# Ledger of designs, part 237: peptides against a protein of PDB entry 5A53

Target 1, 230 residues: chain A of PDB entry 5A53
Amino acid sequence: LVENVKQALFIPGQSCNKNLHDIMVDLSALKKPDMKRFNRKNDIHPFEDMSPLEFFSEKNDCSLMVLMTSSKKRKNNMTFIRTFGYKIYDMIELMVADNFKLLSDFKKLTFTVGLKPMFTFQGAAFDTHPVYKQIKSLFLDFFRGESTDLQDVAGLQHVISMTIQGDFQDGEPLPNVLFRVYKLKSYKSDQGGKRLPRIELVEIGPRLDFKIGRIHTPSPDMVTEAHKKP

## One batch from the design tools (peptide; made by RFdiffusion4, then SolubleMPNN)

Design b2_p30_6_s3 (from b2_p30_6, 15 letters changed)
Fold by OpenDDE base, seed 2:
Structure b2_p30_6_s3 (fold): chain B 230 residues (1-230), chain A 30 residues (1-30)
Amino acid sequence: as target 1 above (230 residues)
Amino acid sequence: SYEDLLAAHKAAEDYLEENYLSSGLEELKK
């Protein structure tokens, strides 16, 4: 089965700064080879007018987009957009906290381009709360793509970990999502005749703490259409 | 605290190491 790998488009907004650019470069490296980046800044305000994003989705054949913007109110903002049939399906603003780390801040480890990551999600809200369910769905869709065959496990080189930063109650501000990337190291350990592989996880970056911003949810009709497997 | 978060990440790493990655690797050995 030729996996219809979703293509991602990274778009610098007019307010894109050096930090966002660096974050964009590092995060998009995890999506290679299924990624495009614009070199030019684009004046896009997705929560005001979605039409430019739909146009870019169609023109670039990208069902995933990330818009990089920064303001006083929304510093280091990554707007993640998904399209279905080149129409906006959902959007979420994820603002990167100032404590971010780039790939250059970690020990440079070689990894093969195009290998799918494993995911881990920490926090019950990823399965129960609508916003965190959307985040989980988005990141799985973004980096894992379609159905992982067991064969993809054989190609495992890295793990994406997403953790909800603490507990929260109804009506409280939503905790940040901690995004971490680890390289998997597997060692043959001979313990008592059972070759159990010893696994070590080494953080490789980027390290991003996401503050949740504005959200656009799909219409019920689009949800129904998107779940219709052809 | 930052320490609690670090502990949570470590626990997740350990959990992945012990349960998810070990099971996935055992399935690959079959």
Scores: peptide ipSAE 0.026, ipTM 0.526, DockQ to the pose 0.035
Fold by OpenDDE base, seed 3:
Structure b2_p30_6_s3 (fold): chain B 230 residues (1-230), chain A 30 residues (1-30)
Amino acid sequence: as target 1 above (230 residues)
Amino acid sequence: SYEDLLAAHKAAEDYLEENYLSSGLEELKK
């Protein structure tokens, strides 16, 4: 079954700055061709009123949205939103730490647009903790693209790595999520008559450390509806 | 060939599984 590729809309908020704009450009490059960007700033406060985001989801036919805002309390904030039937499913604030690196900070490597990334998740909490489960699900939905066996073979180009920065206990602040992107290089290796490919990973950017902010979880009814539609 | 691409894919999956992206872990070990 060819799953329909989810389209993403990147929205500069009223407080969007140059750094957030540059991060938006680089992160959205990984979502091409299934990405739209607004050129104008929009005054949206999703945790106060979600209606403008639902309107944009429907008008642009996008089930994924990213709102770029910055304040003293929430610096370099990327609010990731998913919709189902153009209604808000879930939201999460991910604040980019100041140590970020852009694509221009790495060696320029050519890549083919539209190839499916491989994923790796480091940290047991991605499979056990509800917040990290939501992050894992979100990034898989955001970047997975079309799943065909042929495309999976032809699409071996890049790896998205997500790592939880350290252990934590109940009641402690949630550790950051380290986002890294690598290009995969495959070389023919002739070892003992078995041609085993040699694999090398090269970081290509962007490099983002995400601090977790506010979260909106889906209603039980929406979870049930989202799982029923293939 | 398709077979070469399939072999490369499998080797990449095996590499990712075996090495647990050591580069991400190496950043945690520093």
Scores: peptide ipSAE 0.021, ipTM 0.587, DockQ to the pose 0.031
Fold by OpenDDE base, seed 5:
Structure b2_p30_6_s3 (fold): chain B 230 residues (1-230), chain A 30 residues (1-30)
Amino acid sequence: as target 1 above (230 residues)
Amino acid sequence: SYEDLLAAHKAAEDYLEENYLSSGLEELKK
């Protein structure tokens, strides 16, 4: 069963700045060809009114959306939205720290559009903490694309790494999530008679440190419906 | 083969765990 690749829509908010635009361009490049971008700013406040996003989801047939906004309180904010049946499933604000790097900051490497990334998640909280579980689920949905049993080894060209920046206790601010993208180089190694491939990773960008903001969680009913495979 | 993919995946995870957790920690020390 080829599950249809989820389409993403990138939306500049009214407060979208140049940095967010550049980040949007680079991050959305990883989602090609399954990505749309609006060129015009839209005045959307998803935590006040979700209706415009539901409308855009339906109109563009996109189950993934990213709203780009910036304010003094929420600088370089990427609101990631998922829909189910064109209704808001969940939302999370991920604010990009000022230390971000664009693709232009790295050595340009040949990249084939449309190949699925490998994912790595570092931090136990990705499996146990509800917020980090949502982040893990979101990024897998966003970039993994079609579930093909035949992920040909030959097609693996890049790795998306997500790392929780340090330990935390209950009641403490949630640590940032470090987002990194690497190109995978595979070498035949003759180590020990088992031809285990030697892997080298080269960072290709973008480099984003995400500060976690506001979250909207799905209703129990929507969770049940979303897990019902048609 | 699928086994080669799994091996490459594991090697990439191991590499990231060994090198990226260390590099992320080095950026925190600056």
Scores: peptide ipSAE 0.061, ipTM 0.604, DockQ to the pose 0.038
Fold by OpenDDE base, seed 1:
Structure b2_p30_6_s3 (fold): chain B 230 residues (1-230), chain A 30 residues (1-30)
Amino acid sequence: as target 1 above (230 residues)
Amino acid sequence: SYEDLLAAHKAAEDYLEENYLSSGLEELKK
């Protein structure tokens, strides 16, 4: 089965700044080779008019999009968009906190392009709360793709960790999601005559703390259609 | 926080240990 790897399109918005550009470059590097980036800024307001995004989805054959915008109210905002049949399925604003780290802030480690990351999700809400379920689904779609082969496990080079920053109650502001990327190092350990692999994770970046913004949820009809595996 | 990073790191290690060391790495070592 040719894995239908979802293609991502990164779109600088009109308000895209240097920091967002750098974040875009680093985050998109994790999606290579299945990534396109626009070099030109585009004036897109997805929560006002989604039509330009649907057009870009179709024109570029990308079911994943990331719009990079920044304002006083929504600083360092990454709007993640998924399409189904080139129609908007869902959207979520994830604002990058100012404490972000770029790949250049970490030890330069080589990675092979195209290897799928492992994911870890920390926080019960990823499995129970609708917003965090959407985030989990989004990032799995974005970076992991549909299937994990045993060969992907053997070639595992990096881990994406997503952590909900603390507990929250109903009606409270949703905690940030801590996005971390680690390189997996495997060491042969001679413990007790059995060579057990010792795993070490080394942070490689980018380091992003996502503040959750506006959300567009799919229509019930689109959910039903998208879950119809052909 | 640093503590959150450490917790996430540990959770990732534990997850890898539980899921990859237990199930897949034994098969890859043959």
Scores: peptide ipSAE 0.036, ipTM 0.527, DockQ to the pose 0.037; fails the geometry check

Design b2_p30_6_s4 (from b2_p30_6, 13 letters changed)
Fold by OpenDDE base, seed 5:
Formats: C-alpha cells, structure tokens, sequence
Structure b2_p30_6_s4 (fold): chain B 230 residues (1-230), chain A 30 residues (1-30)
C-alpha cells in the first residue's frame, strides 16, 4: 500500500512573532497543496506536554506539524513534529538564524505549486550522525510529495538543498543546517552540435540557517510499527 | 552539475524508499 501525501499543519505558538509568521508562510508555500495553517496562536509546549499536538494531528489528519515559537533561549524556533497513528513519533527544534531571507528577497520566478522537489544533502553526517539522519528523514518526508516514477524528472522544477555548516567533533555543538531552495532554469545553448540544455540553479528562497535544538526520538517499538509496511 | 544533482536526488529517493515512515492515518490505509 502506498500512503497518500502526508499533510502538514503549521501552528503559531503563543510566542509566534512577525518574523516566524513570515517564515511559516514562505516555508509552507513549498508544501502546498498539502498544508494547513492555523490563524490563531496556541499555547503549546511540546516538550512538556505532547497531548495538544496529538489532538491536532488527529483532528486535522496531519502527520506532519510545525510549531512556531520564539523566546530568548530559543529564538525563531520551528519545532518539527511527526506522528504515527496520531501519536508523537519524533520532534526536533530548528531555530532560524537572524540572517534568513524570505521569498520576497529573491527574484520572483514562476513557480508551479504541487510539483515534487529534488533533494540534495551535503555533509557526511547526514548518513552517519543520528541527529542529521533524523533531519534528512524529516525533510524528505515533509517535502517529497507524491511518489512519482523516476521518469518524470523532466517535470522537476526546484531543488531543496540542505548543507551541514562545517565540520564538528564529538561533544561539540552541532553545526547549523543550511536550508536553500533553487529553481532549475534551462537555457537553450545556441552552440551547434549536441545541444545539451544548460541548466542553472537560481535561488528562490526561503533561505534558512537552522540551529539544532531539543530532540524527541521514538521508542524502538514505535520505530518498528511506523516502518512496517501495511 | 545537473548530472550530479540528478544522482544526488536519486540517492535521496532511494534513502526515502528504504526508510519509509508510515503515518498510520486512517485514510492512508485505503
């Protein structure tokens, strides 16, 4: 059985500010049409009580959630949540650095809503380190969209790129993850022979540098059940 | 390059297929 496209719910927390709202709008635009947004702030503290998120997951039929909060300790915090059977599977806090860019900061390009992105991950830790593996899994799960046959690569218009910012050793703070979105631009090469189309990547936004915060991981039993093919 | 992009995307797709997380939603089982 192939599951339908996972739906995302964007939730403004009580401390959601204008910057987080703008980031929420722009990031959620990449998840259209498979996205809902709450218009009201909700007082949710997911690392203290997960029950409100489980309730929202069930009531909105969303297995992906993003909670937008901001504090002195956790500025511009996006808590990404996944559920299995409407129960919390995993959570990760990703704090957006102040150097973020919105879609409005880039050249407006025609964008077709609902097309599947390509993904690129840069940094060996995405394959080795448990936190970066979770991030890789999360963003693939979040933005993959419909399962398309590999043959439709010709229809892919944009790239989600995630890069680990620098090297790190054990016990050091985890480097930020650089989130970038590019549009593929094809140019007709005028040169005579085998006209291989020249393809360029044009950044379209948003540009987000994620600082890693708190993490919740599923129990081994929940992992087994969530990966079990129905 | 575009070829490198395609390759990296294929690797990402393979990773997703190998690590597929089901949501356990009621409608997703139909």
Amino acid sequence: as target 1 above (230 residues)
Amino acid sequence: SYEELLEKNKEAEKYYEENLLYSGREEAKK
Scores: peptide ipSAE 0.530, ipTM 0.910, DockQ to the pose 0.641
Fold by OpenDDE base, seed 3:
Structure b2_p30_6_s4 (fold): chain B 230 residues (1-230), chain A 30 residues (1-30)
Amino acid sequence: as target 1 above (230 residues)
Amino acid sequence: SYEELLEKNKEAEKYYEENLLYSGREEAKK
């Protein structure tokens, strides 16, 4: 069996503000059509009690969730949650820095909903450090879309880019992750009679710098079960 | 370059296929 496209549920927390709402709308647009959004605020504290999220996962048949909260300690906080069998698998807090840009801050380009993105990860820690490995796994899992056997690059329209902001040593605070989205533009190049198409990347948004917060990791048994092909 | 982008994307796809996390949803079991 091939895993069907995972559905995402975006949940405004009780402390969700206008900025977080706008970020939620823009980020969730990249997950269409495989996305649901709640219109009502929900009082959820996932690191205190995970049971409400498990309930929402099962009720909405969503194995991906994003909780939008904001406080003095955790401003513009997006808690990303994955479930296995409607139980919490992992969680990570990603706080959006104040320098964020919305889709409205960029030139509007035509976008086809439902096309699979390309991914780029910049930084060795995405392959070696457990936290950045979790982030890489999460974003791949979140935005992969339909598994098409056809590596038909011809249908790819956009790139999700994630960059670790600088080098770090053991014991230092983890650098932010820079989230960027680009659209591929093809230009006819008249260089030397060979019309090689020139491809350019144009940023389309949103632009998000993520500060890493609290993390929940699955038990070894849950990891084993979640990776078993049914 | 575009070629480097394609290569990085292939690496990401391979990583995803090798590390596939199943959801355990009822619809995914059919």
Scores: peptide ipSAE 0.491, ipTM 0.886, DockQ to the pose 0.622
Fold by OpenDDE base, seed 4:
Structure b2_p30_6_s4 (fold): chain B 230 residues (1-230), chain A 30 residues (1-30)
Amino acid sequence: as target 1 above (230 residues)
Amino acid sequence: SYEELLEKNKEAEKYYEENLLYSGREEAKK
């Protein structure tokens, strides 16, 4: 059995502001058609009580959730949640820096909804550090879309790029993760009779720099169960 | 390059396949 496309639920928290709403709209557009959004604010504090999120996971059949909150301590906070059997598997707070760009800040390009993205991860810590491993796993899981047997490279239209902002040592604050989205643009290059298509990357947004906040990790038993093929 | 992008994407797909997390949803069990 292959896991079907995971559905995402975007939840505005009680402290959700206009900027977070706009970020939510733009980020969720990349997850279409496999996305739901709540229109109402919900007073949810997942690090105090996880039960409301488990309820929403089950009721909406969504194994991915994003809670949008903002405070002085945790400004523009996107809490990413995954569930297993509608129970909380993991959570991570990713706070969007003030230098964010929306889709409206970029040149509008035609985009086909539902095409699978390509992924790039830059920084050795994505393979070695537990927090960045969780981020890598999360974003792959979140945006993979349909597993088509046809790696029809011809159908790939966009790239999700994640970069760790600089080097760090043990005990230092974790660097931000730079989230970027690019569209592939193919040009017919008539160089020397071989029509090799020239491909360029065009940033399409949103542009988000994520500061890492609080994390919840699953129990070893839950990890084992979640990795078992059904 | 585009070739480097394809290789990085292939590595990411391989990583995903090796670390596949199931949701435990009823529809995923059918």
Scores: peptide ipSAE 0.478, ipTM 0.879, DockQ to the pose 0.634
Fold by OpenDDE base, seed 2:
Structure b2_p30_6_s4 (fold): chain B 230 residues (1-230), chain A 30 residues (1-30)
Amino acid sequence: as target 1 above (230 residues)
Amino acid sequence: SYEELLEKNKEAEKYYEENLLYSGREEAKK
């Protein structure tokens, strides 16, 4: 059984500000058409009580959620939540650094809604470190879209790039994850009769540097159940 | 390069297929 595309719900928290709203709009645009946004602020504290998120997951049929909150301790915080059977599977806080750029900060390029992105992950820790493995899993799960057997590479218009900002050792603070989005631009190069298309990457935004915050991980039993092919 | 991008994307897709997380939604069980 192939699961349909996972739907995302973007939720403004009570402390959601203009910057977070703008970030939410721009990031959620990459998830269209498989995205819902709440227009009203909701007082949700997922690390204190997960029940409201489970309720929203079930009522909106969304297995992906993003809660937008901001405080002095956790400025520009995007809590990414996944559910399994409408129960919390995992959560991760990703705080957007102040150097963010919106789509409006980049040259407007035509973007077709609903096309599957390509992904690039830079940093060995995405394959080895539990937290970065969770981030990799999350963003793949969040933005993959439809599973098409035919990798129509010709239909791919954009790249989601995630980079770990620098090296780190055990016991050191986890480096930020640099989130970047690029559009593929094809140029006809007439070099020597072989029209090799030159492909360039053009950043289109948003540009987000994520500081890693709190994490909730599933139980081993829930992991097993969530990976069982129905 | 574009070729490197394609390779990295294939690796990412393979990773996703190998680590597919189901949502457990009713429609996903039909």
Scores: peptide ipSAE 0.507, ipTM 0.905, DockQ to the pose 0.645; fails the geometry check

Design b2_p30_7_s1 (from b2_p30_7, 9 letters changed)
Fold by OpenDDE base, seed 2:
Structure b2_p30_7_s1 (fold): chain B 230 residues (1-230), chain A 30 residues (1-30)
Amino acid sequence: as target 1 above (230 residues)
Amino acid sequence: AIPVDTVEFFAKSEEAEKYYEENYIRSKPL
């Protein structure tokens, strides 16, 4: 079954600043062609009222949304939202640390739009801890392109790497998630008359360190309904 | 046509208010 590619909507909040706008542009470029972006700021507070996001989900036919807000308490905040039947399924705040890098900070490489990324997840908590499981699920869902068949390995152009920044214990603040994007480069290396294919990973950006904020989890009923759809 | 890209325009539209009342009973637009 070819699952329909989930469409993403990028929304600047009222407090969206230049840095968040630039991050939004660069991150949304990785979701092309399956991306819409608003140009106007919207006063949306998703943890206080979710209805504006449900409206936007329905009117734009987007099951993925990203709200860009910034405050003293939640600087460079990207709220990732998923909907099911245009109702909020889950939400997570991911605050971008000040050490971010844009695509302009890296060597410009030609990129084919629409190729499926390979994902790598580093850290055991992505498979055990509920918050990191949600993050893993979200990013797989967000950047999962067309479910093309096994022939996709020939189209492998880029890797998205997500790393948990260090170990943590129960009751400790959750470590940041390091988001990195690499392009695969194939070189023919002539070593001693044997042409060995050399593959290099070249970082292309953006580089984002995500601090975890507030989370909304789906109701058990919504989980059950979401898993019934093929 | 209600602009789907602005909450502010939506909150000022009677059609939008009606749409919210019909589909989203829980949140009065501020």
Scores: peptide ipSAE 0.028, ipTM 0.531, DockQ to the pose 0.015; fails the geometry check
Fold by OpenDDE base, seed 4:
Structure b2_p30_7_s1 (fold): chain B 230 residues (1-230), chain A 30 residues (1-30)
Amino acid sequence: as target 1 above (230 residues)
Amino acid sequence: AIPVDTVEFFAKSEEAEKYYEENYIRSKPL
């Protein structure tokens, strides 16, 4: 079953700033052609009223949304939203740390649009802790594109790496998630008559360190419905 | 009132096209 590629909508909130706009442009580039954006700021507070986001999900046929807001308490905040049947499934605030790098900070490397990334997840909590499980699920849904049974390894051009920044115990603040994007470069290595293809990973950006904020978890009923394959 | 905005297709803006020409090779449709 070829699952339809989930469409993403990027929404600048009322407090969206230049940095968030630039981050949005660069992050959304990885989601082309399956992305839309609003051209103006919208006053949306998803943890107070979710109705505007459900309306936008339905109106734009987007099951993924990113709301960009910034305040003193929640600087460079990207609220990632998923919908199921145009109803809010889950939400997570991911605040971009000030050490971010844009695509312009890296050597421009041409790549083919629409090729699927490979994902790597570093940190056991991605498989055990509910918040990091949600983050893993979200980013897989966001960037994995169409599920084809044939992973055409020949079409692999980029890797998205997500790393939990350090160990943590119960009751401690959740470590940041380090988001990195690499391009695979194949070089012909002439080592001693055997032309072994040398594969190098080159960082292409954006580079984002995500601080975890507020979370909305799906209802048990919505989890059950979302796991029903049609 | 629910805010209403227009959706801009980033792939159709001149800024997006320029950004894509500078950074990306469009896959030829197979």
Scores: peptide ipSAE 0.030, ipTM 0.430, DockQ to the pose 0.019
Fold by OpenDDE base, seed 3:
Structure b2_p30_7_s1 (fold): chain B 230 residues (1-230), chain A 30 residues (1-30)
Amino acid sequence: as target 1 above (230 residues)
Amino acid sequence: AIPVDTVEFFAKSEEAEKYYEENYIRSKPL
């Protein structure tokens, strides 16, 4: 089953600022060509009324959405939304910390559009804790690209690293998720006749530290329906 | 009206875990 590549819609909210716009541009570049973006601000409050997002999901045929909002309480907030059958499946607020770096802050490296990134997840909670499981699932779903049966290792260009920033106990605030993007550079070292391919990871950006905000989880019924393979 | 039991919670581990225990059968990855 070639699962259709999930299309993403990036939506500037009414409170979208320049920094969020720049972050949106850079993050959405990793989702090309499977990305749409609105040019106008939309007054959407997804935790108050989901209907506008469901409408946009259907009208744009996008099962992934990212709403860009900023307030004093929720600065640089990226609300990631998934839909199933154009209905809201889950949502998570990921607030970008002020220490972010844009693609322009890194050495410009040419990359091929549409190549599947490899993911690395650092932190046991990505496999145990429900919130971090949702984040892991979301980012894998968001950036998985085309399901080529050929894990063409030859096509591995990018690594997306997601790290939980430290340990936490029950009842403590959830640590940030450190989002990093690397390009694999193969250097042919001509040293000594054995061409050992030296692979270097070069950070290419964006660099984002995500603070976890509000979460909407799917109903048990929607989980069951979403796991029914058609 | 589909009762969208939208529980807004700020991601404190305990509030999240409790909400997940009460309402969340493990979503496998979509």
Scores: peptide ipSAE 0.000, ipTM 0.258, DockQ to the pose 0.026
Fold by OpenDDE base, seed 1:
Structure b2_p30_7_s1 (fold): chain B 230 residues (1-230), chain A 30 residues (1-30)
Amino acid sequence: as target 1 above (230 residues)
Amino acid sequence: AIPVDTVEFFAKSEEAEKYYEENYIRSKPL
């Protein structure tokens, strides 16, 4: 697929607070260098009018957007938006629970900017349920970065883990998605001449529990166009 | 713990790229 790396635009909404700003900074650090941030608050209501987001997508050449808003009903809300041809493809509200942890809450493990994360998804619904399939697709797309022919194992620094918090039945509220980021630590086990590299995962943050909110899905025609391969 | 095999699996670019390609959505028309 010959397409440029998708750029992300982080937009503070009018109701953006300090906590959301800090979350935005930390999450956007994982998307560097392919990230822009607005310094000014913007009054955007994407589920009422999508036109301002389409305008920002085109003007900034960003096919990924994250709108940071907070209200009593939708506290710490990150609206993730994707565009296709600068038109809204999909949107999902992911509300960060109050138990979040910032990068500053973990031991400062430096990560190299621009390295592609590995992903793990825990929960069958990521492959079967439409909403969780959208979340899986979104995060894979968001952090895909450059296509690399040979990732030197030495270049694999971090894993993003996404877990559905428990089982659910039809008609029940959708469980939260637990977002975790781990750094790979390789230990040389010098025990007994067998250099079996022990790999340990160390949490580096941010730690985010996402409550699912409102969703916008693309038209079938837009899905067909977006899945076309050259 | 992510099994070493899974890390090696993602380190093998072909399978990782295939996994990303299967989930890829274009940002612009062809």
Scores: peptide ipSAE 0.432, ipTM 0.792, DockQ to the pose 0.459

